# Designs tried in a protein design run: peptides against a protein of PDB entry 4GMN. Part 216

Target 1, 375 residues: chain A of PDB entry 4GMN
Amino acid sequence: RYANITLLALVTLASIGTDFQETLVKGNQGSRESPISAADEEWNGFDDADGDAMDVDQKSSSGEDQEEDYEEIDVKEDDEDDDDDSITSEMQADMERVVGADGTDDGDLEDLPTLRELIQTAVPQLIRLSNLPIDSDESLTIQSHALSALNNISWTISCLEFANGENANIHNAWYPTAKKIWRKTILPILEADSADLKLATQVTSLAWAVARVLHGETPTDGNPHRKFISLYHSSKQQAGGNSNSIEEPEDPFQGLGVKCIGVVGSLAHDPAPIEVNREVGVFLVTLLRQSNNVPPAEIVEALNQLFDIYGDEELACDKEVFWKDGFLKHLEEFLPKMRTLTKGIDKRTQPELRTRADEALLNLGRFVQYKKKHA

## One batch from the design tools (peptide; made by RFdiffusion4, then SolubleMPNN)

Design b2_p22_8_s4 (from b2_p22_8, 11 letters changed)
Fold by OpenDDE base, seed 2:
Structure b2_p22_8_s4 (fold): chain B 375 residues (1-375), chain A 22 residues (1-22)
Amino acid sequence: as target 1 above (375 residues)
Amino acid sequence: MSEAERRARDLVLKRIQRKLEE
C-alpha cells in the first residue's frame, strides 16, 4: 500500500514536471507573438480573366457492379478525450507570472506557489527516495521513479532563460537545490559504478538537466567530467561486446552517449576550471575526428556543445583552449565530413535526426566563419 | 524520453542560432 502510494505520487510529480514545461513554453511563445498588426493589405481584386470553358466531353463508361460488401467496421472512435487537464489553474497562473514578471521582484517565490512547493517540498523528498538502500526490486523501482521525477523537474527548470538576470528568483531558489541533487543523488550513483545501463541513463539525463543550469559552477568533487567521459567509453564497449542490443532508444538523441556529451559539455562552460574545459573540449573534438565510428546524434550534440562552450570570445577558454589547442582547424576539416554525414541520413526514416544534422551543419559553417573573423 | 528533454534541446538550438546571427 505505501509503496503504491509512493509510486503514484512519483508518477504524478513526473507528470507535473512535464506539464509545467508545456505551460512555460506556451507562455514564452505568447510574449513573442506581438500581434503583427494585420496591415490592411487591400486585396486587390483578382481580375476576372475570361478563361475559356474547355468542354471536356462526358464519356459515360458504365463499368460493372461488383458490390464488395466492405463491412463498415464502425470503429467507434472512443474519443477518450483523456483531457489530462493535469495543468492545474495554479500552474497556469504561475506560468503567466513567470512570463509577465519584470525581473525586479525579490527572490521570493511568493508569486510562484506551485514552483515553490516543487523545489522546496517535493525535490527534497525525491532526493531522499533516490538515496534509499537498494535491497529489493521495490527499492530499485522507487529510485527509478524518483530519478524520473527529478529529471522532469530539472529539465523543466533548465528551459527557463537565466541569462542577463532573467528569472533570477527561480534561479536563486533552484541553484542550491540543483547542487544538492548533484551531491546527494548524482554523485553517489556515479560512484557506485553500477553496470546497470538503465540507471546510468537515468542519472546521466538528470545530470545533464542539472548541469544545464549550474554549468561550470557544478560541484567539481571527484572530477565528474572524467566519470561521464569514462561512462561514455564504457557504454561503447558494452554495445560492441554483448550482442544483446541495448535497444538503442528509438530516439537517437536519447542514447547514453548523447547524454554523456550533453553533461560534459555543460560542465565545461565558464567558470569551469580551464583544465576541465580542455579535457572536455579535446574529448568533443576527438569525437569529430573519429566521426566515422560515432553515431550521428552524438556528432550533432558534440557540435552544439562546442558552439555553446566556445561561442564567446571574451571567455578565458577561447584563448587558453580553443585557439591554443587549434580547435578551429579541426572544425574546418570536419565541415566536408559533416556534409557527407548529414546527406547520409535518410529524411524518411530519421526526419528529426536529419533536421538536427542540417541545423548543426549550418551552425558549423557560421561558427567557423565567426571564429575566422575574430581570429 | 521526457517531453521536457526534447523541448529543452530546441531552446538550446535557438540560443546557438541567435548567437551566431549576431
Scores: peptide ipSAE 0.056, ipTM 0.746, DockQ to the pose 0.694
Fold by OpenDDE base, seed 5:
Structure b2_p22_8_s4 (fold): chain B 375 residues (1-375), chain A 22 residues (1-22)
Amino acid sequence: as target 1 above (375 residues)
Amino acid sequence: MSEAERRARDLVLKRIQRKLEE
């Protein structure tokens, strides 16, 4: 009984975290859709003239229409409009305030009561539940649901812009809690050296969400970047040995490898120690050099992380790592391989992966040109 | 699947693109 109530509460908190994110993304899209006027630049097609009409004889094979009478099983869609309008009116109001709040520097979440209670009351309990001794299948289930709720909340908050002092009140409220999640939930699970791939995937997803806000200010205790690099390599060794179809996640970007890349990339941002940045940068560049054996989604994520880490020439890591360790040469040498990789992705079967690869290829070309101008 | 993670990736791409156009 108590376990079922706890599980229901954890599922509800995980749902709340997801729904909150949906509304943030919709609100932030609505403010940035200034209509890019489609300047209809009529690209006048090339007048390619002459080529010979080879007469391919269409032999009309009249295949017989076997009308297989597929009985329409009238699956009554019971429209159980379970309008689980689980988006409380209070959450919508908090979301509208977060999207509309010009950065009132008041570090008090007085105007965001639902977000305040989520950060100050719910998250500390979720951290406690994620740290329960695992002595039963029930305690393992509670941990998994607590990690799921922490993941959704952390990803949601990571969608807010915190650059240039934007959302400073939310950042200031979240920052100590994010560090607590890292130290009390993420690090202990990583140090337990569990062979549980599901748990490793959950904690790595949570670590990525947390590190997307903390960046180089993420606690460096126990060299977490090396633990995630080790986890990346260990995950590849396990996938190669067991022909047990771990159902390739339907989304190639939900793989543990992609999540590990996302975490270590986020950890390498300024003000990370230069040696942490170097170890991560070398890891990412090494993936590009070994791209023949790396899933396309991991290549896309590794490129995006490299662009984010080294996109600012004023940062110490640009001079001390990017230029000093010769990363530009590796990116230039990878450009033709990325073109081949991107063209090899079927748009029909993997439309998202193809779109993300086309974007990463475009950005790689731009990034190489940018770095050559600033050499 | 956390739709949360999917949407967060789109925001990163927009940020990268903006930095490369400046």
Scores: peptide ipSAE 0.055, ipTM 0.745, DockQ to the pose 0.717
Fold by OpenDDE base, seed 1:
Structure b2_p22_8_s4 (fold): chain B 375 residues (1-375), chain A 22 residues (1-22)
Amino acid sequence: as target 1 above (375 residues)
Amino acid sequence: MSEAERRARDLVLKRIQRKLEE
């Protein structure tokens, strides 16, 4: 009974996260009812596939009132506040800078009560549920649904504009919670080194959503970018060995490889350590060099990440990585390959992939031309 | 920054935004 109530609550929270995204999108759009494109539905991690409605046959067994004594499991909150908040004094000072000097915009979501309750009440419960010991199929199911709910909430928030101080109140409220999701949910699951591809995909999706807000301010403890690069390579090795059984997701952009690229790309943004940026940049450029063996969707994502990371000439990574490591040459050499790749995608069978590849090709030409002018 | 360069950055961000808007 409790497991089913918990699962229903998790599904409900996941749905609320999605519905809230739709509401935020519609609220920022004036009177234009633009239909949410089918591409936004796929990120919401709701595999409706297990619609095996077990027909719980209502056998009306009139069984007797056994007063089962509810042993109040006194969950001793061992408040081992191991505040190993080794927030470096620099990260704390940068947090104080993001909290602008006019101390009025504390992450007070007074005007956004639903979002406040999602961040302050729901997310801490979801983090706890995602960290339960996996000792049964039920605990695994609870973890999966908790991760799905966290994913939907995190994606919803990551779709808000935070540039130029927009939605600063939401950003400030989410930022510490996003770090908590990273440290308490994402890292422990990545460190458990599970062979579960479903779990790896869920965690990587969540990691991407979180990293789209935190960017280079994502906790660097344990070099998570290397873990996701390793996961990328491991996923390719598994796919190559068992040619029969990895159902490539019907959407090529929902693949674990794309998600890994999205995560590591996001982690490499300023103010990420230059060596993290370099390792990710080299990984992404290497995918382009090896493009004959890389799915087109991963190439599209790798290009987009490269444009986002290195689009700013004022950033340290432009001089210290992009120019020093000769990335422009690799991008120029990739242009003719990208044209061939894009033309090879059938518009009838893969219309979205073709559109995204056409855009990435256009942007690659623009980006190369930009970098040549600013050389 | 040329208007085309802003549009390239804007196109990645506005592609996420336009996928949310379209």
Scores: peptide ipSAE 0.021, ipTM 0.629, DockQ to the pose 0.064; fails the geometry check
Fold by OpenDDE base, seed 3:
Structure b2_p22_8_s4 (fold): chain B 375 residues (1-375), chain A 22 residues (1-22)
Amino acid sequence: as target 1 above (375 residues)
Amino acid sequence: MSEAERRARDLVLKRIQRKLEE
C-alpha cells in the first residue's frame, strides 16, 4: 500500500514536471506572437507553358460492384473527456506569473507557491529517495521514479530564460537545489560505476538538465566531464557487442551518447576551468573527425555544443582553446562531410533528424564564416 | 525525450541562429 502511494506520488510529480513545461512554453510563445499582419503579397506565378501531351491509353477493366453491406457500427465515441486536470489551477496561476514576472532579484518564490513547494519540499524528498540504499526491486523502482521526477522538473526549469536577469528569482531559488541534485544524486550514482545502462541514461538525462542551468558553474569535484566522456565510450563498446539489442530509443536524440555530449558541452561553458573546456572541446572535435562511426544525432548535438561554447569571442576559451588548438580548421574540414551526412538522412523515415541536421549544417556554415571574419 | 528536452533543444537552436545572424 505505502509503496503504491509513493509510486503514484512520484508519477504525479513527474507528470507535473512535464505539464509545467507545456504551460511555460505556451505562455512564452503567446507573448511573442505579435500578429504578423498577413500582407497578401500576390506572388505572381511564373508562366512557363510547355504542354507535352503523353497519351498513355490503358484499359478500363470493369471489376464487379460487390455491394458489401458494411453495417455502420455506430461506435458511440463516448467522449470521455479525460479532463487530465493534471495542471492544477495553482500551477497554471504560477505559470502565468512566471511568464509575466518582472525580474525581482530576491530569489523569493512568494508569488510562485506551487513552484516554491516543488523546489523546497518535493525536490529534497526526491533527492532522498534517489539516494536510498538499493536492497530490493522496490527500492530500484523508487529510485527510477525519483530520478524521472527530478529529470522532468530539472528539464522544465532549464527551459526558462535566465539571460539578462530574466526569471532571476527562480534561478536564485533553483541554483542551490540544482547543485544539491548534482552533489547528492548525480555524483554518487556516477561513482557507483553501475553496469545498468537504464540507470546511467536516467542520471545522464538529469545531469544534462541540471548542467543546462549551472553551465560552467557546475561543481567540478571529481572531474565529472571525464566520467561522462568515459560513460560515452563505455556505452559505445556495449552497443558494438552482438548481445541483447537494448532497443535503441525510437528518438535518435534520446540515446545515451547524445545525453553525454549534452552534459559535457554544458559543463564546458564559461566560467569552466580552461582545461575542462579544452578536454571537452577536443572530445567534441574528435567526434567530428571520426564522424563515419558516430550516429548523426550525436554529430548534431556535438556541433550545437561547439557553437554554444565558442560563439563568444570575448571568452577566454576562444583564445586559449578554440584558436590555440586550431578548431576552426577542423570545423571547415568537416563542412563537406556534414553536407554528405545530412543528405544521407531520409526525410520520410527520420524527418526530425533531417531537420536538425539541416539546421546544424546551416549553422556550421555561418559559424565558420563568423570565426573567419573575427580571426 | 520528455517534450521538455525537445523544446529545450529548439530554444538552443533559435539562440544559436540569432547569435550567428547578428
Scores: peptide ipSAE 0.050, ipTM 0.737, DockQ to the pose 0.696; fails the geometry check

## One batch from the design tools (peptide; made by RFdiffusion4, then SolubleMPNN)

Design b2_p23_1_s1 (from b2_p23_1, 13 letters changed)
Fold by OpenDDE base, seed 2:
Structure b2_p23_1_s1 (fold): chain B 375 residues (1-375), chain A 23 residues (1-23)
Amino acid sequence: as target 1 above (375 residues)
Amino acid sequence: SFREESRRQILEFHRSLKPPVIE
């Protein structure tokens, strides 16, 4: 009985975290629809006049093809828009405030009561549930659902803009909780070194969401970047042996490899120790050098992480790692490979992957030019 | 920074990271 209520609550919290994200994304997109002026490209109708309609009079015979009246069973797909309107009016009001408010710096979430309760009340319980002793299938299920809920909440918060002091109140409320998730949930699971790839994927996804906010301020205890690099390599070794058992997620960006890259990339941002930055930077550049054996989605993520880590010439890592270790040369040498890789992605079967690869290719060219200008 | 010079495309990219909806 208590387990079922706990599971239902965990599923509900995971759903709420997703719904919040979708609406935050929609609210942020609505502000960016500057009307692309429909350039009235007057499609000048090609006046191709002349095609002589030859009057071929073919009389052919009376075949009584039985009109099988396939009654189109109008299967009313009841689009049960299970728009489970689970977004409470309070959640919707909180979301409108997050999108509209110049966040007051006081770290007070008075104006965001749902988000406050999520961070202050729900997340500490989820951390506790994720850190239970695993002694039964029930405890494993509870841990998995707690990790899912923490993941969705952490991802939602990580999609907020925190640059230039935006949403400072939310950032300040989340930051200590994010560090607690890292120390009490992520690190203990990583240290257990479980062969469970599902658990590893869940914890790595959560770690990425948390690290997207904490960046180089993520606790460096136990060199977590090396654990995620090791996990990346271990996952590739296992995939190569048993092609049948890793349900590669249908979405190429949901793969454990992409998540590992996202985590270590985020961990390598300033103010990360230069040696952590170097180890991650070398790892990412090595993926580009070995790109023939690397999934395209991992290449896309590795490029974006490299642009983010080394996009600021004022940071110590630019001089001490990017230029010293000759990363520009590797990026330049990778440009023609990236063009080939991107062109090899079928737009029909993998439209998202192709779009993100086209973008990463464009940004790679721009980044190389930028770095040459700021050399 | 590269982000400042390339702002529109990189910021759009980071926002297009659909969270892993763990079903």
Scores: peptide ipSAE 0.262, ipTM 0.790, DockQ to the pose 0.490
Fold by OpenDDE base, seed 5:
Structure b2_p23_1_s1 (fold): chain B 375 residues (1-375), chain A 23 residues (1-23)
Amino acid sequence: as target 1 above (375 residues)
Amino acid sequence: SFREESRRQILEFHRSLKPPVIE
């Protein structure tokens, strides 16, 4: 009885976190649709002249277009108004305020009472539930749901802009709680060295969401970047041996490997120790060098992390790691491989992966040019 | 910075949250 009420509350908190994210993503997409000015930079194709390509006149025979009458199966959208009453009108109002609020640095969540209660009351209980002694299948279920709720809340908050003092009130309220999640939930689970890949995936997803806000200010106790690098390698060794289809998540970007890359990339941002940055940078560059054996989604994430970590020449890591360890050469050598990799992704079967790979390829070319200009 | 020069917000590709498995 108490377990069912606790599970229902955890599922509700996880749902709220998802719905918040979807609204924030839609709100941010509306602002981030800067018109793709088609700068019609006429790529002046080089006029290489001479090649006498023979006129092989292959008469394409007119195959009869059988108009297969695709019966429109009128899938009645049963509007199951699943009135998922999970989002209260108060939560929706808080979401609209968070999306629309120019960051008033009042440091208080007075205007965001639902978000305040979520951070100050709910999250501390979720941290407690994620740390219950595992003595039953019920305690494992409670831990999993608590981690799911923490993941969704943390991801939602990580979607807010905190640059230039934006959302400073939310950042200031979340920051100590994010550190508490890291120290009390993430680190203890990582130290328990569980062979449970489901638990490892959940904690790694949560760790990424938390590290996207804390960046290089993430607690360095116990060298967490090395634990996630080790987890990355261990996950690859297990996938190669047991034909037990752990159903690779249908989304290539939900894989444990990509999550590990996202965590360690986030941990390597300034003001991370230069040695932490170097170990992560070498790991990411090594993935590019070994790209023939790396899933495309992991390559896309590794590139994005490299752009974010080394995109600022004023940071100590630019001089002490990027230039000193010769990362530009590895990025230049990878550019033709990335073109081949991206072209090999089927747009019909994997449209998101293709789009993200096309963007990462474009950014790789621009990043190499940028780094050459700022050398 | 590369972000500032590119004027493109490197779309932090917000990963879809794992939907709560309503078991």
Scores: peptide ipSAE 0.266, ipTM 0.761, DockQ to the pose 0.403
Fold by OpenDDE base, seed 4:
Structure b2_p23_1_s1 (fold): chain B 375 residues (1-375), chain A 23 residues (1-23)
Amino acid sequence: as target 1 above (375 residues)
Amino acid sequence: SFREESRRQILEFHRSLKPPVIE
């Protein structure tokens, strides 16, 4: 009983997080003329297939014909149109305020009560649920759903612009919570060294969402970048050996490899320790050098991370890593390979991958020119 | 910074990251 209520609440929180994200995406699209086609990912519900039909032999006892007058209880189907508007009018109004807020109102989260309750009330409970001892399949299910809810909320928040002091109120409210997710949820799961690729994918997705906000201010305790690099390599070794189709996600950008790159890239931003930045930078540049064996989506993500990490010449990592370790040469040598790779992507079968690869190729050319100008 | 020079493209890219809907 309590388990089902907890699961329902977690599914509801995950749904709310998704609906908020969709609202943010729609709100951000309404301000920009470029039609990014929303692929309607239909949430395919749980196929509970285990209808094991126990043939209980109902013995036919021939009891007598009492004509009980069945009064037709006219069950009025009150079509209560439960407009289960998954987004309450208050949630929508909060999201409209977040999307429509010209960054002028340094307002407290007092004006965003739903978002406040998500951050202050829901997320701490989700963190607690993600930290339950795994002693049953039920505990695993609860952890998975808690991670999904944390993922959706964290990703939604990570889609907000925080540059130049935009959404500073939300950032300030989220920042300590994001650090708590990292320390209490992500690190313990990464330290448990589970062979569960599903759990690894969930925690890596969450880690990426969190790291997209915390960047180089993400806690470096236990060298999490090395754990994600190790996870990247381990995921590649497993995919190569067993023809058990780990269902490669239909979206190339949802792969564990892409998520690992996104996490470690985000972790390497200033003010990350130079050693962390170097190890990540070398990892990313090594992917480009080995690009013949790397999925195109991972190359796209690795390039974007490199542009973001090393795009500012005033940062210590520019001098101490980018120039010192000769990354420009590797990027320049990769440019013709990226052109070939991008041209090899079919626009008809993989339109998003092609578009993102075309963008990354364009940015690579620009980045190389930029770095040559600022050498 | 390159981010400032390319800000439109980088921000468009980061905004196009659909969170993985974990089913």
Scores: peptide ipSAE 0.262, ipTM 0.786, DockQ to the pose 0.541
Fold by OpenDDE base, seed 1:
Structure b2_p23_1_s1 (fold): chain B 375 residues (1-375), chain A 23 residues (1-23)
Amino acid sequence: as target 1 above (375 residues)
Amino acid sequence: SFREESRRQILEFHRSLKPPVIE
């Protein structure tokens, strides 16, 4: 009885986290008026004139008007008030405030009561549930659902803008909790070295969401970047042997390899230790050099991580890693390979992958030019 | 930074990564 209530509560918290994210994504898209540069591409009118007016005389046979009396089935619209109460009016109000609030510096979420209760009340319980001793299939199920709920909440928060002091109240409330998730949930599961690829995928997804907020301030205890690099390599070795269809997620960006790249890339940001940055940077550049054997989605993620890590020439990692280890040359040598890779993706069968690859290719060309200008 | 010089030209690097819908 208690287990079923706990599972239902965990599923509900996981759903709330996804719905909140979908609405944040929609809210952020509405404020970005992408200036539609009206490139008036002149529609070159194809002149092809050939006017052969074949006169086909099809005879008007006068078929009889059968007045079929359509009985108006008075479909009583039962206004099933689908109280799609999924987004509580309170959650929607909290979201409108998150998009509109000049972030007061105080980590007080007084104006965001739902988000406050998620961070302060729900997340500490989810951390506890994710750390239970696994002694039964029930305990494993509870852990899995707790990780799913933590993942969805953490991903939702990681989609907020925190640059330039935006959402500082939310950042300040989340930051200690994110470190607690890392130390109490993520690290213990990574140290357990489980052969369970499902659990590894869940913890890696959560680790990416947490690391997208903490960046280089993510706790470096136990060298977690090396564990995720090892997990990346191990996942590639297992996929080649056991045709047990772990259903490769239909979305190529949901693969464990992409998630591992996303985690280690996020961990390598300033103020990460230079040796952590170097080990991750070398890993990412090595993927580009070996691109013929790497899924296109992993290449796209590796490029995006490299742009984010090494996009600032004022950071110590620019001089001590990017220039010192000759990364520009590897990016220049990869540019023609990326063009070939991107052109090889079918727009009809993989439209998202093609779009993300076209964007990454464009950004790679610009990044190489930027780095040459700031050399 | 590359982000600043590119804010006018670079399509947002990270489109909002759809959360992995963990089923």
Scores: peptide ipSAE 0.265, ipTM 0.798, DockQ to the pose 0.418

